# Peptides against a protein of PDB entry 4GMN: the designs that were tried, part 75

Target 1, 375 residues: chain A of PDB entry 4GMN
Amino acid sequence: RYANITLLALVTLASIGTDFQETLVKGNQGSRESPISAADEEWNGFDDADGDAMDVDQKSSSGEDQEEDYEEIDVKEDDEDDDDDSITSEMQADMERVVGADGTDDGDLEDLPTLRELIQTAVPQLIRLSNLPIDSDESLTIQSHALSALNNISWTISCLEFANGENANIHNAWYPTAKKIWRKTILPILEADSADLKLATQVTSLAWAVARVLHGETPTDGNPHRKFISLYHSSKQQAGGNSNSIEEPEDPFQGLGVKCIGVVGSLAHDPAPIEVNREVGVFLVTLLRQSNNVPPAEIVEALNQLFDIYGDEELACDKEVFWKDGFLKHLEEFLPKMRTLTKGIDKRTQPELRTRADEALLNLGRFVQYKKKHA

## One batch from the design tools (peptide; made by RFdiffusion4, then SolubleMPNN)

Design b2_p13_3_s4 (from b2_p13_3, 9 letters changed)
Fold by OpenDDE base, seed 3:
Structure b2_p13_3_s4 (fold): chain B 375 residues (1-375), chain A 13 residues (1-13)
Amino acid sequence: as target 1 above (375 residues)
Amino acid sequence: MPVSLPGPKPVLP
């Protein structure tokens, strides 16, 4: 009876975290529809300084019109108005304040009551529940649901912009809590070295969400980047050995490998120790060099993490790692392989993977060009 | 740049 009430409360907290995330994603898509022709912008790093667009000469290659008659499959969208009106008016008001908060209101979390209660009341209980002794299937179920709720809340908060002092009130409230999740939930589970891939996937997802906000300020206790690199390699060895198909997640970006890359990438951002940055950077570049044996989604994620880590030339990691370890050469040598990889993804069967691979290929070309100008 | 939403989709309960 108490377990079922606890499970229902954990499911409800996980739902609230999801619904909040979906609304933030929809809000952020609407604000980015400024029709800047994304084709002609010179990538100048992460400094949004007004850099002049270079004219790329239109060489007209006349390719022949093969009219493939695609039959309009009239997919009747059955508008199942699943009006899951789960979004409370208080959550909507908190979302509108977060999306509309143009950085100027030193608003305390007093003005964000739902988010305040999630951070200050719910998360401390979820941390407690995730740390219960596992002595029964019931305690294991409670841990799994507590991790799911922590994951969804942490992902939602990680979708907020914190650059330039945006959402500083939320950042300041979340930052100590995120460090507490890391030290009290993530690290103890990683130290237990469990062979449970489901638990490893849950804790790695949570670790990525937390590390996307903390970056290089994530607690370095016990060199967690090496644990996630080890977990990456261990997951690949298990998939190759036992015909117990870990059902590859239907979404290629939900794989444990992608999640491990996302965590270690986030951990390597400034102000991470240069040794941590180097170990992660070498790991990521090694994945690109070995790309024939790496899933395309992991290559896409490894590229994105390399762009984010080494996009700023003023950072110590640019000089001491990127240039010193010769990463540019490896990225240049990878460009033709990335073109082949991206073209090999079927747009019909894997549209999201193809779109993200086309984007990562474009960004790789721009990044290599940028780094050559700043050499 | 379009920030490809790099995150795993929320785990629905």
Scores: peptide ipSAE 0.030, ipTM 0.740, DockQ to the pose 0.392; fails the geometry check
Fold by OpenDDE base, seed 2:
Structure b2_p13_3_s4 (fold): chain B 375 residues (1-375), chain A 13 residues (1-13)
Amino acid sequence: as target 1 above (375 residues)
Amino acid sequence: MPVSLPGPKPVLP
């Protein structure tokens, strides 16, 4: 009886975390109806400092209307409005405030009551439940659901912009909680060295969500980057040996390998110790060199992490790792391989993987050009 | 760059 109530509460908290994420994605898509034609923008790095709002002077070049009459195939999407009545009016109002907050709202979490209760009331209980002694299948189920709820909440918060002081109230409330999740939930599970790949996948997903907000400020106790690199290699050895491998997730980006890359990439950002950055950077560049045996989704993620880590030339890791260890040469040598890899992905069967590989290929070209200009 | 949220789609329990 108590366990069923606890499980129902954990499922409900995990759903709330999902519904928040979907609402953030929908809100960000509505604001993005201007396709930034990213096609022609010179990649200039990540300059955090210059709040020069690029006044994209919309020079309306009146190029001539070639009316290619695209026959509007009126695909009547039968909008089966599955009115997923899951989103409360209070959650929607909190989300509209978070998405619509032009970065001037010095708002307190008092104005975000649902998010406040998630961070201040729910998350501390989820941390407690994720740390219960595992003595039964029931306690293992409770841990798994608590990790799922922590994952969904942490992912949702990691989708918020925190640059330039945006969402600073949420960041300030989340940051100590994220560090607590890391120290109290993630590290103990990683240190238990469980052979459970499901648990490893859950904790690695949670670790990535947390590390996306904390970056190089993620607690370095016990060298967690090496644990995730080890987990990456162990996961590949198990997949190669057992025909009873966990069905590769239908989504290639849900794989444990991608999650490990995302965690270690996030851990390598400034202000991470240069040695942590180097070990991660060498790992990521090594994946590119070995790309013939690496899933395309992991290559895409490894590229994105390399761009994010080494995009800013003012960072100590640019000089002390990127240039010093000769990463540019490896990225340049990888360009023709990336073109072949991307072209090998079927757009019909794996549209998302193909789109993200096309983007990563474009960004690799730009990044190599940028770094050559700044050499 | 649009941070394509590479985050795992939330695993519904």
Scores: peptide ipSAE 0.031, ipTM 0.741, DockQ to the pose 0.391
Fold by OpenDDE base, seed 1:
Order: structure tokens, then sequence, then C-alpha cells
Structure b2_p13_3_s4 (fold): chain B 375 residues (1-375), chain A 13 residues (1-13)
């Protein structure tokens, strides 16, 4: 009886974490319909500094009129308003405040009551439940659901913008809690060295969500980056040896390999120790060099992490790792391979993977050009 | 800027 009530509460908290994320994704889509004119804006890194917009006068020439009469197939979108009544009016009002907050309110979470209760009341209980002694299948189930709820909440918060002081109130409330999740939930599970790949996948997903907010300020106790690199390699060895492969997730970006890359990438951001950054950077560049044996989704993620880590030239890791260890050469040598890899992804069977690979290829070209100008 | 792609979808319970 108590176990079933606890499980129901954990499922509900996991759903709430998902519903918040869906609402944030919908809100961010409506604001991005400003037509990004495909103008040749040179990628200047991640510096939001006052760089003078170069006025490029491109004279467009006048090509001719061919009227191809495309029959307008009136697809009646039956808007089945699946009013998924899961989003409470309070949750919607909190999300509208988060999406509509022009970053001027250094306010307490007083204006975000649902998010406040999630962070201050729910998450501490989820941390407690994830640390219960595993003595039964029921306690293992409770741990799994507590990790799922922590994952979904942490992912939702990690999808908020925190640059330029945006959502600073949420960041300030979440930051100590994120460190607590790391120290009390993630590290103990990683130190237990369990052969359970399901548990490893759950904790790695949670670790990525937490590390996306904490970056290089993630607690370095016990060298967690090396544990995730080891987990990456161990997962590849197990997949090669036993035909009882855990079914690769239908979404190639949900794989344990992608999650390991995302965690270690996030851990390598400034102000991470230069040695942590180096070990991660070498790992990521090594994946690109070995790309013939690496899933395309892991290559896409490894590229994105390399761009995010080394996009700013003012960071100590640019000079002490990127340039010193000769990463530009490896990225340049990888460009032809990435073009071949991306073209090999079927747009019909894997549209998302193809889109993300086309974007990563474009970004790789821009990044290599940027770094060559700043050499 | 490189478009930071949305993180992995939450694990549905």
Amino acid sequence: as target 1 above (375 residues)
Amino acid sequence: MPVSLPGPKPVLP
C-alpha cells in the first residue's frame, strides 16, 4: 500500500517534470518565428561583446518566372485538441512567467510557486528516496522512479536560459540543489560500480541534466569525468560481446554513449580544472578520429560539446588545451568524414538524426573557419 | 552561433 502510493507520487512528479519541458519547448518555438535571414553572419564565437555589424551590400540579380502549379492538398489537420489536462493552471502560469520574464526580476521564487515546491519540497524527498538501501525489488523500483523524477525536473531546468542573468532567481535556487543531487545521488551510485546498465543510463541522464547547469562548477570529487569515460568504454565492450544487447533506444540521442559524451562535455566547461578539460577534450577528439566505429548521434554530440567548450577564445582552455594539443588539425581533418557521414544518414528513416548531423556539419565548417582566423 | 541542440528528451515514466 505505501509502496504503491510512493510509486504513484514518483510517476506524478516525473510527469510534472515532462509537462514543464513540453511547455518550455512550445513557448520557445513561438518566439523563434522571426525569419532568420540566411545572411552570411560570420561566427564570432560565444562572445556577446559589442562587435560592429558589417553592412554587406549584396546585389541580388533578377531571375525568371516559372509558375509551377502545385495543387494545394487541403490537409485538414483535425486539431484533436488532446487537452492533456496534466498541465495545472498554476504550472502554466509559472511557465508563462519563466518564458515571459525579461531577465530583470532578481526576485525570489515567490512568483514561481510550483517550481519552488518542486525544488524545495519534492527534490529533497527524491534525493532521500534515491538513497534508500536496496534490499528488495520494491526498493529498486522506488530508486528507479525517484531517479526518473529527478531526471525530468533537472532536464526541464537545464532547458532554461541562464546566460546574461536570465532566470537568475531559478538558477540561484537550483544551483545548491543541483550540487546536492550530484553529491548525494549521482556520486554514490557511480561509486557503487553497479553492472546495471539501466541504472547507469538513468544516473548518466540525470548527471547530464545537472552538469548542463553546473558546468565546470560541478563537484570534481573522485574525478567523475573519468568514471563517465570508463562507463562509455565499458558500454561499448558489452554491446560487442553479448547479443542480448539492450535494445538500442529508438531515439539515437537517448543512447548511453550520447549521455556519457554530454556529461563529460558539460563537466569540461569553464571553470573546470585544465586537466579535466584536457582529458575530456582528448576523449571527444579521439571519438572523431575513430568515427568509423562510433554511432552518428555520438559524433553529433561530441562535436556540439567541442564547440561549446572551445567556442570562447578568452577561456584558459582555448590556449592551454585546444591550441596546445592541436585540436584544430583534427577538426579540419574530420570535415570530409563528417560530410560523408551526414550524407549517409537517410532523411526518410532518420530525419532528426539527419537534421542534427547537417547542423553539426555546418557548425563544424564555421568553427574551423573561426579558429583559423583567430590562430 | 552554433545552435545548441535541445538536450535529450526526458525519459517518459
Scores: peptide ipSAE 0.030, ipTM 0.744, DockQ to the pose 0.562
Fold by OpenDDE base, seed 5:
Formats: sequence, structure tokens, C-alpha cells
Structure b2_p13_3_s4 (fold): chain B 375 residues (1-375), chain A 13 residues (1-13)
Amino acid sequence: as target 1 above (375 residues)
Amino acid sequence: MPVSLPGPKPVLP
């Protein structure tokens, strides 16, 4: 009876975390005609001013009018309007304040009651539940649901803009809590070195969400970047041995490999120790060099992380790692491979993967050009 | 098309 109530509460908290994220995405889509990745605004290095319109001379080949009778497939829009009722009016009002604030309102968390209760009341309980002794299938279930709820809340918060002092109130409230999740939930699970790939995937997802806000300020205790690199390699060895047991996630970006790359990339951002940055940067560049044996989604994520880490030339990691270790050469040598990889992705079966690969290819070309101008 | 969030989608338990 108590277990079922606890599980229901954990499911509800995980749903709330999802519904908040969906609201943030819907709100941001209303303001921006194109999903500019959050990376497109910080990277002031592309003066897009020289729109050299490559006139692709589309030679009008006059192909003959075959009137193929398009049978009007009456796509019944099944108005599955059913999913809009999940967002509470309080959650919506909190998200509208976060999304609609043009960075000028130093809103207190007092004005964000739902988000405040998630951070201050729910998360401390979720951390406690994720740390229960694992002695039963019930305790494993509670841990899994607590990790899911922590993941969803942490991802939602990691989708907020914190650049230039935006959402500073939320950042200031979340930052100590994020460090607590890292030290009390993530690190203990990583230290337990469980062979459970489900648990590893959950904790890695949570670690990425937390590291997206903490960046290089993520606690370095126990060299977590090396643990996630090790987990990446271990996951590949297991997948190569048993072709039958890990259903590749339907979404290629939900794979444990992508999550490991996202975590270690986020951990390598400034002000990360140069040694941490170097180990991660070498790992990411090594994935590009070995791209024939790496899933396309992991290559896309590894590129994005390399752009985010080394996009700013004023950072110590640019001089001490990027230039010193000759990363530009590896990125330039990877351009023709990336073009081949991207063209190999079927737009019909994997449209999202293809779009993100086309974007990552464009950004790689731009990034290489930028770095060559600043050499 | 749902814009892919930069990161893993929230997982409902």
C-alpha cells in the first residue's frame, strides 16, 4: 500500500517534469521561427554577413507531365486533443513566467511556486529515495522511478536559458541542488559499478541533465568523466557481443553512448580543469577518427560537444588543448567523412537523425573556417 | 515535427 502510493507520487513527479519541458518547448517555438540550438546564440564567431548565395543553377530539365492521379488520402486528423489537460494552471503560469521573461525581471522563486516546490521539496525526497538500500525488487523499482523523476526535473531546468544572467534566480536555487544530486545520487551509483545497463542509462541521463547546468563546475570527485568514458566503452563491448539483447532505442539520440558523450562534453566546459578538458577532447576527437564504427547520433553529439567546448577562443582550453593538441587538423580531415556519413542517413526512415547530421555538418564547416581565421 | 530537445527526452516511468 505505501509502496504503491510512493510509486504513484514518483510517476506524478516524473510526469510534472515532462509536462514542464513540453511547455518550455512550446513557449520557445512561439518566439523563434527556427529552433536555433542554444549553441547558435553564444557562438558569435559566425558573422553570417557574407551570404554568398551560391546560385545553384537548377537546370530546369523539362520532364514530361505524367499526370499521376494523386488519390487524395483523406487523412482523418484524429483530433487527439486529449493530451493538453495534463499541465496544471500553476505549472503553465510558472513556465509562462520563465519563457516570457525577456531576461529583465529578477523574478524571485516566490513567483514560481511550482518550480520552487519541485526544487526545494520534491528533489530532496527524490535524492533520499534514490539512496535507499537496494535489497528488494521494490527498492529497485523505487530507485528507478526516483531517478526518472530527478531526470525529468533536471532536464526541464537544463532547458532554461542561464546565459547573460537570465533566470539567475532559478539558477541560484538549482545550482546547490544540482551539486547535491551529483554528490548524493549520481556519484554513489557510479561508484557502485553496477552491471545494470538500465540503471547506467538512467543515471547517465540524469548526469547529463545536471552537467548541462553545472558544466565545468560539476564536482570532480572521483574523476567522473573517466567513469562515463569507461561506461561508453563498456556499453559498446556489450552491444558488439550480444546482437540480440539491447533493443536499440527507437530514438538514436536516447542511446547510452550519446548520453555518455553529452555528460563528458558538459563536464569539459569552462571552468573545467585543463586535464579534464583534454581527456574529454581527445576522447571526442578519437570518436570522429573512428567514425566508421560509431553510430551517427554519437558523431553528431560529439561534434556538438566539440563546438560548445571550443567555440570561444578566449577560454584557456582553446589555447592549451584545441590548438596545442592539433584538434583543427582532425576536424578538417573529418569534414569529407561527415559528408559521407550524413548522405548515408536515409531521410525517410531517420528524418531527425538526418536533420541533426546536416546541421552538425554545416556547423563543422563553419567551425573549421572560424578556427582557421583565428589561427 | 517535434523539435528534438538537445538531450535525452524525459522518460515517463
Scores: peptide ipSAE 0.031, ipTM 0.726, DockQ to the pose 0.232

Design b2_p13_4_s1 (from b2_p13_4, 4 letters changed)
Fold by OpenDDE base, seed 2:
Structure b2_p13_4_s1 (fold): chain B 375 residues (1-375), chain A 13 residues (1-13)
Amino acid sequence: as target 1 above (375 residues)
Amino acid sequence: MFVPKLAPPVAPS
């Protein structure tokens, strides 16, 4: 009885998350579908009508020179201590305390009561349910449904814009919860070394959704990027042996390999440690070098992640990884292979994969030109 | 900064 009520509640929460995601995706598509189609109307030259320049004489009021006394702040030259750029787990915990102490602006979700209850009341219970001891098929079913609900909620929130302080109240409410999902749900499941590819796919999907909001601020404890890289390689070894048992998802972008790339790419963004960035960057560039044996969807995702990670020349990872490790050469050498790969995708049978590959090819050409200009 | 011309990532169903 209780198990069936719990399962029904979990299915309902997962459905609400999906319905909300579809609504947000449709809303964001509708905002980007500003009608490009209407601007190709012929610009018929409008005639030179002579209209008289009226001479409005508005007086220059002389505002008074307040001499603000610039106090000379004596900038003490404090010494060149070797800032070991190792964000210690203690500095990360203190940054989490400082961000969590100034983040006592309880992200004012008063105007979003449903989202507030979802984050504050439902998600903590889903985290608890995802961490139950697995001792039965019923407990495994509960975990799977809890992970599905967490996935749908996390993906929905990750589709919001947070740039330029947009949705800051939602970001502030979600951020500590996202870190809690990472530490309490994702890491324990990754550490359990389960041979269950379904569970691995579910946790990796959730990890990607969480890491799309946290980026390089995702907790680095236990080097999770290496666990996802290992999972990527392990998934390829298993798929190669049993061609009959893993139905590759009908959608190429739902594959475990794509999800692993999406997670590790997101983890490598600033302010991630340079060594984490390097290991991920080398992994992604290695996929491009080995592209003959890599699914096209994984190549598309790896390219998008490389553009997002190394798109800013002001970031330390540009100098210390992108240029230092010679990534531009690998991207330039990959450009003709990407053209061949993209042309090999049938537009009729795989229209989405072809569209995403055409976009990634366009961006690769532009990115190579951009990097050559800022060399 | 480089700005890619990306479609939004298709969210996992």
Scores: peptide ipSAE 0.153, ipTM 0.770, DockQ to the pose 0.887
Fold by OpenDDE base, seed 1:
Structure b2_p13_4_s1 (fold): chain B 375 residues (1-375), chain A 13 residues (1-13)
Amino acid sequence: as target 1 above (375 residues)
Amino acid sequence: MFVPKLAPPVAPS
C-alpha cells in the first residue's frame, strides 16, 4: 500500500514536471527569435550577462541540524482523479505566469505557490527517496521514479531565463535546492560506480538539468567532470561490444553521450576552476578531432558547449584555456568536417538533427570569425 | 546563439 502510494505520487510529480516543461516550451516559442533570422548579424561574442556572482557571503552559520520534522502526509482517500488535474492546472498557470511575465514582474514565490511547494516540499522528499538503500526491486523502482521526477522538475526550472536578474526569486529558491540535489543525489550515485546504464542515464540527465542552472558554481568536490567524462568513454565501449541490448534512444539528443557532454560543458562555465574548464575544453575539442567516430548529436552538443564556455573574451578561461591551448586552430580545422557531417544528415529522416547541425555549423563559422577578430 | 534543446522530460513509466 505505502509503496503504491509513493509510486503514484512519484508518477504524478514526474507528470507535473513534464506538463510544466511543455507549458514552458509553448510559452517560450513566442520569444525565441529563430537564430536563423539573425543570420546576417555579425558575431559579437556571447554577452554572458554579467554573472554578478551574488557574493553569498558564506557565513558558515553552523545551523544545527534541525531535524526536519517530516509531517506524515495524511493522504486522505478522497476522489483521486480531480486532484491530479488540479495540481497540473495550477502548475501550468504558474509557468504561464513565469513565461508570460515580460521581465518586470519577477514571479515572487509568494505568487507562485505551486512552484514554491514543488521546490520546498516535494524536492526534499524526492532527494530522500533517491537515496534509499537499494535492497529490493521496489526500492530500485522508487529511486528510478524519484530521479525521473527530480529530472523533470530540474529541467523545467533550467528552462527559465535567469540572465540579468530575471526570475531572481525562483533562482534564489532553486539554487540551494539544486546544490542539495547535486550533493545528496547525484554525487552518491556517481560514486557508487554502478554498471546500470539506465541509472547512469537518469542521474546524468538530472546532473545536466542541475548544472544548467549552477554552471561553474556546481560543487567541484570529487571532480565530477572526470566521472562524467569516464562515463562518456565507458558508454562508448559498451555500445561497441553489445550492439543488441542498448536501445539507442529514438532521439539522438537523448543519448547518454550527449547528456555527458551537456553536464561537463555546463560544469566548465565561469566561475569553474580553470583546470576543470581546461579538462572539459580539451575533452570537447578532442571529440571534434575524433569526429569520424562520434555521433553527430554529440558533435552538435560539444560545439554548443564550446560556444557557451568560450563565447566571452573577458572570462579568464578565454585567455588561460582557449588561446593558451590553441582551441581556435582546432575549431578552424573542424569547419570543413562539420560541413561534411551536416551535409551527410538526411533532412527527411533526421530533420531535427539536421536543423541543429546546420545551426551549429553556422555558429561555428561565426565563432571562428569572432575569435579571429579578438585575437 | 543556439540554445540547446532540453532533454525531454522523462515520461512517467
Scores: peptide ipSAE 0.070, ipTM 0.750, DockQ to the pose 0.162; fails the geometry check
Fold by OpenDDE base, seed 5:
Structure b2_p13_4_s1 (fold): chain B 375 residues (1-375), chain A 13 residues (1-13)
Amino acid sequence: as target 1 above (375 residues)
Amino acid sequence: MFVPKLAPPVAPS
């Protein structure tokens, strides 16, 4: 009875975290429809005019109209308006405030009661539940649901803009809690040497969400970047041996490999120790060099992480790692491989993967040009 | 500073 109530509460908190995320994504899409004024930069397209239009006079053979009377099967769309009323009116109001806060108003967390209760009341309980002794299938189930709820909440918060002091109130409330999740939930699970790939995927997803906010300020205790690099390699060894057992997630970006790259990339941001940055940067550049054996989604994520880590020429990692270890050469040598990889993705079967690969290819070209200008 | 033209990473559901 108590277990079922706890599980229901955990499922509800996980749903709340997902719905909160979807609303943030929708709100952030609406603000970007500022009309890009078509600056008519006349890209003088190369006028390869002379393609002789061979007038293939395909005779329209009049095939006879067999009116096959397709009986219109009136599929009653039962509009099961599953009013996914899962979003409480209070949560929606908090979301509208967070998304609509294009204003310099340092809104207190007092104005975000649902988010406040998630951070201050729910998350500390989820951390406690994720740390229960695993002695039964019930305790494993509770841990899994607690990790899912922590994941969804952490991902939602990681989708907020914190640059330039935006959402500073939320950042300031979340930051100590994120460090607590890292130290109390993530690190203990990473130290437990579990062969459970499901648990590893859950903790890595949570670690990525947390590291997307903490960046290089993520606690370095126990060299977590090396553990996620090790997990990446271990997951590849297991997948290569037993093609039947890991349901590759339908979404290529949900794979454990992508999540490991996302974590270690986030951990390598300034002010991360230069040694951590170097180990991660070398790992990411090595994936690009080995791209023939790396899933396209992992290449996309590795590129994005490299752009974010080394996008600022004023950071110590630019001079001490990027230039010193010759990363520009590896990125430039990867451009033709990335073009081939991106062209190999079918737009019909994998439209998202293709779009993100086209974007990563565009950004790689721009990044190489940027770095050559700032050399 | 280089600003990539990226969509935010889709969160794991």
Scores: peptide ipSAE 0.157, ipTM 0.776, DockQ to the pose 0.875
Fold by OpenDDE base, seed 3:
Structure b2_p13_4_s1 (fold): chain B 375 residues (1-375), chain A 13 residues (1-13)
Amino acid sequence: as target 1 above (375 residues)
Amino acid sequence: MFVPKLAPPVAPS
């Protein structure tokens, strides 16, 4: 009984987190369509060519279909819980306020009561549940659901704009909680060295969501970037040995390799230690050099991370890593390979992967040109 | 500062 109620509550919290993410994705796409003035191009209608109706005589063959009388089992739809829609609507109203609020300096989540309770009350319980001793299938199930709920909440918050002091109240409320998730949930699971790829994928997804907000301020205790790089390499070795056992996710961007790249890329941002930045930058550039054996989605993610990490010439990592370790040469040498890789993606079977690869190729050409001007 | 033409797509669900 208590386990089922806890599981139901964890599933509901995870669903609520997903529905918000979809709403934020739709909202953030709409705000970038500046109204390009629809110039009134009169689409002149194409002429009605009178194509002759050929009468095809369909001969009616009377097949005697035996009506098997399937007894309609009157499944009474029990009018179960309308309670889920009410919680989603209150949290949607909080998220709509966040997207519409120019930064009011009120450092308290007073106007965001649902988000406040989520961060201050729910997340601390989810952290506790994710840290239960795994001694039963029930405790493993509770951990998995607690990680899923933490993942969805953390992803939703990571989709908010925090640049230039936007949403500073939410950032300030989330920041200590995000550090707590990192230290209490992510690090202990990474240190347990589990061969469970499902658990590794869940914790790496959560780590990426958390690191997208904390960036280079993510706790460096125990060199977590090296653990995620090791996990990346270990996952590739396991996939190469047993071609039948790991269903690659249908979405190329949901793979453990992409998630590992996203985590370590986010960890390498300023103010990360220069040696952490160097180890990550060398890892990412090495993927580009070895691109013949790397999935296209991981190459796209590695390029995006390199643009974000090294996009600012005023940062210490530009001089001490990017220029010093000769990354520009490797990026320039990769341009023709990226063109070949992108052209090799079928637009019909993988339209999203092709679009994201075309964008990454465009940005790579621009980034190389930018760095040559700021040399 | 370099600005990509398109931001990376929003997080996977």
Scores: peptide ipSAE 0.151, ipTM 0.767, DockQ to the pose 0.695

